# Ledger of designs, part 118: peptides against a protein of PDB entry 6B9H

Target 1, 151 residues: chain A of PDB entry 6B9H
Amino acid sequence: AELCESLLTWIQTFNVDAPCQTVEDLTNGVVMAQVLQKIDPAYFDENWLNRIKTEVGDNWRLKISNLKKILKGILDYNHEILGQQINDFTLPDVNLIGEHSDAAELGRMLQLILGCAVNCEQKQEYIQAIMMMEESVQHVVMTAIQELMSK

## One batch from the design tools (peptide; made by RFdiffusion4, then SolubleMPNN)

Design b2_p27_2_s2 (from b2_p27_2, 11 letters changed)
Fold by OpenDDE base, seed 5:
Structure b2_p27_2_s2 (fold): chain B 151 residues (1-151), chain A 27 residues (1-27)
Amino acid sequence: as target 1 above (151 residues)
Amino acid sequence: SSTQELLDKFIKEVSERAKEREREELE
């Protein structure tokens, strides 16, 4: 999906340790967990990160387990730290991401992480970084932000 | 809020650039 491809490009700007060149690279949740730690290392600390299995291979059950933990972390962060700035009425289906590498659902998961970035303590830096990205990617990211903040 | 102000400015800027590019492509 267009959303997933653009947000993959955005995720790559974080320069995390885990491989993040393809959609498949994101399905185990390791990249997403490392990105969240960069967004707020005080909340997504080493103890939180250690709960994410790093060597899952193609085991879709382990992928889903990781993705569920990450989704819960995002929702808790939104409630406890962000003060419910993100509208999450439509949650991603982590089963489809883990088992089928569903790009649309993965896009929704990355969109939630985008919501964390634009509402965190370093929100200004992340917004400025987005504004310097390739224009076609910026358009998709803009639309994704509008959807998250709309009431 | 400060977040809303930053987001509004970002959305406005990106939207205006997108419209300009679309206009140039159609001319």
Scores: peptide ipSAE 0.069, ipTM 0.596, DockQ to the pose 0.855; fails the geometry check
Fold by OpenDDE base, seed 3:
Structure b2_p27_2_s2 (fold): chain B 151 residues (1-151), chain A 27 residues (1-27)
Amino acid sequence: as target 1 above (151 residues)
Amino acid sequence: SSTQELLDKFIKEVSERAKEREREELE
């Protein structure tokens, strides 16, 4: 999906330790968790990150478990820290991500992480980074932000 | 570009909302 491809490019700008070159690399949630820690290390601290299992291989059940924890973390962060700046949305189906590497649903998950970045304490820096991205990717990311923040 | 202008608008709007929330919390 176009959304997933563009947001994968955006995720790569975080330079996390885990491999993040393909859609498959994101399905275990490890990259997403490391990105969230960079966005807000006080909230997504080491204790939170340690709940995400690494080295899950192709075990889709473990992937889904990680993804559920990450989704919960994002939702809690939106309520507790962001003041619900991320508006009503359709929840991503983490089962389809973990079991089938569904790019559309993965795109929805990454969009929620984007919502965290553009509403966090360092929101100015993350938006400025988006402004420096390739135009076609920038357009998709901007549209994704508009969808999250529109009333 | 038009995209640049829209992103500048986002920066402004998000920043203003954040400042407003901070002000209200300190009152």
Scores: peptide ipSAE 0.156, ipTM 0.658, DockQ to the pose 0.064
Fold by OpenDDE base, seed 4:
Structure b2_p27_2_s2 (fold): chain B 151 residues (1-151), chain A 27 residues (1-27)
Amino acid sequence: as target 1 above (151 residues)
Amino acid sequence: SSTQELLDKFIKEVSERAKEREREELE
């Protein structure tokens, strides 16, 4: 999906430790968790990060477990910290992500992370970073942000 | 470009929200 591809490119700008070159690399949630920690290390602290199992391999059940934790974290963050800035009425299906590497649903998950970035304390820096991205990617990302902020 | 204008809009929007939150904290 175009959204997933563009947001994967965006995710790669975080330069996290976990591999993040393919859609499959994101399905276990480890990259997402590390990105969230970068976005707000006070909220997504080491204790939170330690709940995300590493070395998942191809175990889709473990992937789903991680993804559920991450999704909950995002939603809680949106509620507790961001003040409901993210439109989350349509939640990603983490089962499809974990079991089938569904790019569309993964895109929705990454979109929520994008929402965290553009509403967090360092929002200006993340928005500026997006402004420096390739035009085609930038367009998709901005559309995604617009969708999130449209309530 | 239209995309750049949108980005500027978003920057302004989120900035204003942040300022408003700050003002509320000071009240």
Scores: peptide ipSAE 0.167, ipTM 0.622, DockQ to the pose 0.065
Fold by OpenDDE base, seed 2:
Structure b2_p27_2_s2 (fold): chain B 151 residues (1-151), chain A 27 residues (1-27)
Amino acid sequence: as target 1 above (151 residues)
Amino acid sequence: SSTQELLDKFIKEVSERAKEREREELE
């Protein structure tokens, strides 16, 4: 999916420790958790990160468990810290991500993380970073932000 | 390009709204 591929490119700019080259690399949630910690280390602190299992392998049940924790973290962050700046919309199906590596649903998940980045304390830096991205990726990211923040 | 202009305007708007929200939070 175009959304997923563009947001994967965006995710790669965070330079996290976990591998993040393919869609499959993101399905266990470890990369996403590390990205969220970079976005707001005070909220997504070490205690929160330690809840995410790092050695999951191909166990889709463990992937789903991690993804559920991450999704909850994002939603709680939106409510508690961001003041609900991310609009209500269809939430990603973490079961499809974990079991089938569904790129469309993963794209929705990454879009929520994008919403966190452009509303966090360092929002200006992340917006500026997006402005420096390749045009085709930049367009997709722009559209994704608009969807999250528009009525 | 038209797309780039649209993006620039959008990003500017998003940035301004973010700054406004920050100001409101400090009041």
Scores: peptide ipSAE 0.125, ipTM 0.660, DockQ to the pose 0.036

Design b2_p27_2_s3 (from b2_p27_2, 15 letters changed)
Fold by OpenDDE base, seed 5:
Structure b2_p27_2_s3 (fold): chain B 151 residues (1-151), chain A 27 residues (1-27)
Amino acid sequence: as target 1 above (151 residues)
Amino acid sequence: SETDELLEEFIKKVEEKEKKKLEEELK
């Protein structure tokens, strides 16, 4: 999926510790959790991050468990910190991500993280970083941002 | 460019949402 591919490229700009070169690398949620901690380390602190299991392997049940925690964290962050600035839309199916590495649903998940970045306290830094990306990737990312705010 | 247009639209919407949030906090 074009959305997933472009957002994977965006995620790679965070330079997290966990491997993040492929779609499969993102399915256990570890990269996503580390990215969220970079976005807001006061909210997504070490206590929160410790809830995400790092040694998951190919266990899709553990992947889904991590992804559910991350999704809950994102939704709570939107409510408690961002003041519901992200418009309501279809939530990602974390079961399809964990069990089947579904790129479309993973794209939706990464889009929610994008929403956190462009609405957080350091939103201007993340927006500027996006403006420095390659044009083809930048276009998809900006379209994804527009979708988050269009409703 | 198309990207510039999307950015402009996004900035406007972010500003509108921030304004609404501020108004709600003042209530």
Scores: peptide ipSAE 0.042, ipTM 0.595, DockQ to the pose 0.031
Fold by OpenDDE base, seed 1:
Structure b2_p27_2_s3 (fold): chain B 151 residues (1-151), chain A 27 residues (1-27)
Amino acid sequence: as target 1 above (151 residues)
Amino acid sequence: SETDELLEEFIKKVEEKEKKKLEEELK
């Protein structure tokens, strides 16, 4: 999926500790959790991050468990901190991500993380960083942001 | 909101860049 590919490129700019070169690398949620911690370390603190299991391997059940925790964290963050500024009418199916590495659903998940970045305390810095990316990526990310803000 | 303003500025800059690229391609 085009959305997933572009957002994967965006995710890679965070330079997290976990490997994030492929779609499969993102399916266990570890990269996503580390990115969220960078976005707002006060909310997604070490205690929150420690709830995400890192020793997952190919266990799709553990992947889904992690992804559910992350999705809940994003939704809670949106409600409690962001004031529900992002549109979450279409939630990703974390079961398809964990079990089948579904790129379309993964793209939706990453889009929610994008929503966190462009609405967080450091939103200006993240938007500026996006503006410095390759034009093709900028276009997809911009469209994704517009979709999130469009109610 | 502040987010809306930042997004608007972002969109404008991206559109300007795309417009310039298109203009150069048409020359």
Scores: peptide ipSAE 0.066, ipTM 0.594, DockQ to the pose 0.644
Fold by OpenDDE base, seed 4:
Structure b2_p27_2_s3 (fold): chain B 151 residues (1-151), chain A 27 residues (1-27)
Amino acid sequence: as target 1 above (151 residues)
Amino acid sequence: SETDELLEEFIKKVEEKEKKKLEEELK
């Protein structure tokens, strides 16, 4: 999916420790968790991160478990920290992500993380980073942001 | 460009939210 592809590129700019070169690399949630920690390390602290299983392999059940925790974290972050600035009108189906590596649903998940980045305390830093992205990728990312904030 | 327009709209919305937050803090 175009959204997932562009947001994967965006995710790669975080330079997290976990592999993040493919869609499959994101399905276990480890990269996403590390990205969230970078976005707000006070909220997504080490204790939170330690709840995410890192040695998952191809176990889709463990992937789903991680993804559920991450989704909950994002939603809680939106409610508790961001004052629900991110609209959760359409939640990603983490089952499809974990079990089938569904790119569309993964894109929705990454979009929520994008929302966290562009609404967090250091939002300007992430906005500037997006402004420096390749034009076609930037367009998709900006469209995704608009979708989050227009509903 | 279309991307620029989207960016401007985004920035505007962010600024509006920040303004609202500031107004709430000043109440």
Scores: peptide ipSAE 0.038, ipTM 0.573, DockQ to the pose 0.032
Fold by OpenDDE base, seed 3:
Structure b2_p27_2_s3 (fold): chain B 151 residues (1-151), chain A 27 residues (1-27)
Amino acid sequence: as target 1 above (151 residues)
Amino acid sequence: SETDELLEEFIKKVEEKEKKKLEEELK
């Protein structure tokens, strides 16, 4: 999906330690967890990050387990820190991400992380980084932000 | 451009939300 492709490019700007070149690289949740730690290391601290299994391989059950923990972390962060309400009906299906590498659902997951970045304490830094992205990618990212803000 | 307009709209919404939050906290 176009959303997933553009947000993958956005995720790559974080320069995390884990491989993040393909959609498949994101399905185990390790990259997403490392990105969240960069967004707010006080909330997504080392203790939180250590709950994410790093040696997953092709085990889709472990992928789903990681993704569920990450999704919970995002929801808790939005509620406790950002003061935002997220409609559960629009939540990504982490089962489809873990088992089938579903790009559309992965895009929705990455959009939630985008929401964390553009609403966190350092939101201006992330907004400025988005402004330096290639125009076509920037357009998709900004559209995704508008969708989040309209909810 | 359309992207610039989207960004401006986003910034406006964020600022309005923060303003509203501050006003509510001061009540």
Scores: peptide ipSAE 0.023, ipTM 0.513, DockQ to the pose 0.032

Design b2_p27_2_s4 (from b2_p27_2, 12 letters changed)
Fold by OpenDDE base, seed 2:
Structure b2_p27_2_s4 (fold): chain B 151 residues (1-151), chain A 27 residues (1-27)
Amino acid sequence: as target 1 above (151 residues)
Amino acid sequence: SETEELLQQFIQTVQERQKQRELEELL
């Protein structure tokens, strides 16, 4: 999916410790959790991050468990910190991500993280970074943002 | 580019919303 591939490229700009080269690399949620911590380390603090299991391997049940925690974190962050700036839409199916590495659903998950970045305290810096990305990626990312913020 | 213009418009919108929220917090 174009959304997933573009957002994967965007995620890679965070330079997190966990491997993040492929869709499969993101399915355990570790990269996503580390990215969220960079976005808002006060909210996604070490205590929160420690709830995400590392060294999951191919255990799709553990992947789903991590992804559920991350999705909950994102939704809580949107409600508690962002003031519900991300509008209601179909939530990603974390079961399909964890068990089947579904790129479309992963794209929706990453889109929510994008929503956190462009609404957080350092939103200006993240938006400016997006403006410096390659044109094709920038277009997809921008469209994804517009979808999240549209009434 | 057109994409960059749209991003700039988005930035403007986000900044305006932030200012509005800050104003409302003072009430």
Scores: peptide ipSAE 0.065, ipTM 0.599, DockQ to the pose 0.065
Fold by OpenDDE base, seed 3:
Structure b2_p27_2_s4 (fold): chain B 151 residues (1-151), chain A 27 residues (1-27)
Amino acid sequence: as target 1 above (151 residues)
Amino acid sequence: SETEELLQQFIQTVQERQKQRELEELL
């Protein structure tokens, strides 16, 4: 999906330790967890990160378990820290991400992480970084942000 | 809010680029 590939490009700008070159690389949630820690290391601290299993392989059940923890973390962060700035919408189906590497659902998951970045303490820096990306990617990211913040 | 202001500036920048491209295509 267009959303997924653009947000994958955005995720790669975080330069995390875990491999993040393909959609498949993101399905175990490890990259997402490391990105969230960069966004807010006080909230997504080492204790939180250690709950995400890193040696998952192709075990889709373990992938789903990780993804559920990450999704919960995002939702809790939105409620406790961001003040509900991310609007209610259809949540990503983490089962489809873990079992089938569904790009559309993965895109929705990454969109939630985008919502965290543009509403966190360092929001200005993340928005400015997006404005420096390739124009076609900027357009997709802009649309994704609008969907999250429109009433 | 601060986030809304930054977003508005971002949107304006992207829209102005698009308008410029459309104008050039009409010439």
Scores: peptide ipSAE 0.047, ipTM 0.587, DockQ to the pose 0.665
Fold by OpenDDE base, seed 5:
Structure b2_p27_2_s4 (fold): chain B 151 residues (1-151), chain A 27 residues (1-27)
Amino acid sequence: as target 1 above (151 residues)
Amino acid sequence: SETEELLQQFIQTVQERQKQRELEELL
């Protein structure tokens, strides 16, 4: 999906340690967890990150387990730290991400992480970085932000 | 440009939310 492709490009700007070249690379949640730690290392600290299994391989059950933890972390972060800045909408189906590498659902997951970045303490830095992205990718990312923040 | 329009809309939305939060804190 176009959303997933553009957000993958955005995720790559974080330069995390885990491989992050393909959609498949994101399905185990390790990259997403490392990105969240960069966004707010005080909240997504080492203790939180250690809950995410790194040696997952192709085990879709372990992928789903990781993704559920990450989704919960994002939702808790939105409630406890961001003050409910991300609007309620259809949550990503982590089962489809883990088992089938569903790009549309993965896009929704990455969109939630985008919401964390543009509402966190360093929001201005992340917004500025987005403004420097290639125009076609930037357009999709900014549309995704607007959707998250809309009434 | 279309990107500039989206940015303007986003900024406006964020500002409105901030204003709303400030009003709620006064109550």
Scores: peptide ipSAE 0.064, ipTM 0.606, DockQ to the pose 0.033
Fold by OpenDDE base, seed 1:
Structure b2_p27_2_s4 (fold): chain B 151 residues (1-151), chain A 27 residues (1-27)
Amino acid sequence: as target 1 above (151 residues)
Amino acid sequence: SETEELLQQFIQTVQERQKQRELEELL
């Protein structure tokens, strides 16, 4: 999916420790969790990160478990820290991500993480970083942000 | 806020570029 591929490129700019070359690399949630920790290490601290299992392999049940924890973390963060500035209009189906590596649903998940980045304490830095990305990626990211801010 | 203004300016810039490209494709 176009959204997923562009946001994957965006995710890669975080330079996390976990491999993030392909869509499949994101399905276990480890990259997402590490990105969230970079976005707000005070909220997504080591205790939170340690709840995400890193040795998942191809076990889709464990992937789904991780993804559910991450989604909950994002939603709680939006409510408790961001003051619900982003609209959770369409929640990703983490079952499809974990079991089938569904790119469309993964794109929705990454979009929520994007919402965290552009509303967090360091939102200015993340926005500036996006402004320096390749133009085609900027277009997709811009559209994704607009969707999140739409009520 | 300054950040909100920056974001709005960025969005506007991207939209304008996209609109210009679409116009050029029609010509």
Scores: peptide ipSAE 0.058, ipTM 0.596, DockQ to the pose 0.696

Design b2_p27_3_s1 (from b2_p27_3, 14 letters changed)
Fold by OpenDDE base, seed 3:
Structure b2_p27_3_s1 (fold): chain B 151 residues (1-151), chain A 27 residues (1-27)
Amino acid sequence: as target 1 above (151 residues)
Amino acid sequence: MEKKKEETEKLIKEFEEYVRKKKEEKE
């Protein structure tokens, strides 16, 4: 999906340790967890990261388990830290991400992470980085932010 | 370089204002 493709490009700007070149690379949640730690290391600290299993391989059950923990972390962060500035009108189906590598649902998951970045303490830096991206990618990312803030 | 930085900052502020306005309209 267009959303997933653009947000994958955005995720790659974080330069995390885990491989993040393909949609499949994101389905185990490890990249997402490392990105969230960069966004707010005080909240998504080492104790939180230790709950995410890194040796997953192709085990879709373990992928889903990780993704559920990450989704919960995002929702809790929105409520406890961001003051519910992000609307959860459409939550991603983590089962479809883990079992089928569903790009549309993965896009929705990455959109929630995008919401965390543009509402965190360092939101100005993340917005500026988005403004420097290629125009077609920038358009999709900005539209995704507008959707989160306006619905 | 300086002009590009200024243009970026302007765009950031315009985007933030747009988001704020749309959020208020939904409340």
Scores: peptide ipSAE 0.064, ipTM 0.593, DockQ to the pose 0.092
Fold by OpenDDE base, seed 5:
Structure b2_p27_3_s1 (fold): chain B 151 residues (1-151), chain A 27 residues (1-27)
Amino acid sequence: as target 1 above (151 residues)
Amino acid sequence: MEKKKEETEKLIKEFEEYVRKKKEEKE
């Protein structure tokens, strides 16, 4: 899954505290939550972050619970802060992410986070950072942005 | 580096225009 792999590389540029070296590292939602906090710490504040359980292990039920909270946070952020600038997308199946580490669905989840980054207050800086990435990764990420723009 | 900067600026402007149009359509 090229999308997931490239967006994982993009996620790694945030230098979050949680391990984020593999696709499996993302399935519990902790990395994603920390990335969202970096994107907009006023909205995704400590109170919001504290709702995400950090000690999940291999418990896929807890992973799904975290992922549902994160997805809700993204959707609420789009509505309340971004003014619904992101078009209606097919929502990722967080059950497949949590239970099976489905890379395709994880890619869609990360694309929603990408949508937050390119619409937030620091959107220009995030786009500029993407333009400095390795060419093959950059191409996939920018294509994902273009998909957001085309719908 | 300069060429890449120009492409980035173009992409940013295209995205901003897209957002503007979408907001107008929803009003």
Scores: peptide ipSAE 0.065, ipTM 0.598, DockQ to the pose 0.080
Fold by OpenDDE base, seed 2:
Structure b2_p27_3_s1 (fold): chain B 151 residues (1-151), chain A 27 residues (1-27)
Amino acid sequence: as target 1 above (151 residues)
Amino acid sequence: MEKKKEETEKLIKEFEEYVRKKKEEKE
């Protein structure tokens, strides 16, 4: 999906330790968890990160378990820290991500992480980095942010 | 190159203002 591939490119700018070259690489949630820690290490601290299993392999049940924890973390972060700036009426289906590597649902998951980045303490740096990305990617990312803010 | 930089800075400011206004509308 267009949203997923552009946000994958955005995710790669974080230079996390876990592999993040393909959609499949993101389905276990490890990359997403490491990205969230970079966004706000005080909230997504080592204790939180340790709840995410790193050696999942192709076990889709473990992937879903990780993804549910990450989604909860994002929603709690928005409520407790960001003041509920992101509407959660339409949430990504983590079951489809974990079991089928659904790119559309993964895109919606990454969009929520994008929302965290543009509302966190270092929001200005992330916004600036987005504005310096390749034009086609920048357009998709910008549209995704506008969609979040319009809800 | 200088024009490109100036245009980018303008886009950044416009987007930052957009985000600010949207946050205020939700508060």
Scores: peptide ipSAE 0.078, ipTM 0.611, DockQ to the pose 0.084; fails the geometry check
Fold by OpenDDE base, seed 1:
Structure b2_p27_3_s1 (fold): chain B 151 residues (1-151), chain A 27 residues (1-27)
Amino acid sequence: as target 1 above (151 residues)
Amino acid sequence: MEKKKEETEKLIKEFEEYVRKKKEEKE
């Protein structure tokens, strides 16, 4: 999916410790969790991050468990910190992500993380970073932001 | 470089305004 492809490129700009070269690399949630910690380390602190299992391998059940925790974290962050500036439209199916590496659903998950970035304390810096991206990627990312705000 | 900076600042302001309007619509 174009959304997932562009958001993967965006995720890579965070330079997290976990491998993040492919869609499959994101399916265990570890990269996503590390990105969220960079976005707001006060909320997604070390205690929160430690709830995400890092040694998952190909265990899709563990992947789904991680992804559910991450999704909950995002939703709670949106409610508690962001003041529900982004609306909870169709939620990603974490089962499809964990078990089948579904790119479309992964794109939806990454879009929620994008929502966190563009509404956090450092939102202007993240917007600036997006402006420095390649035009085609930039367009998809900006469109994704607008979708989050319009629904 | 300066032109790029100005474009970025403009986009940020436009985005902030967009977010504000959407927030008000939901209140």
Scores: peptide ipSAE 0.069, ipTM 0.602, DockQ to the pose 0.086

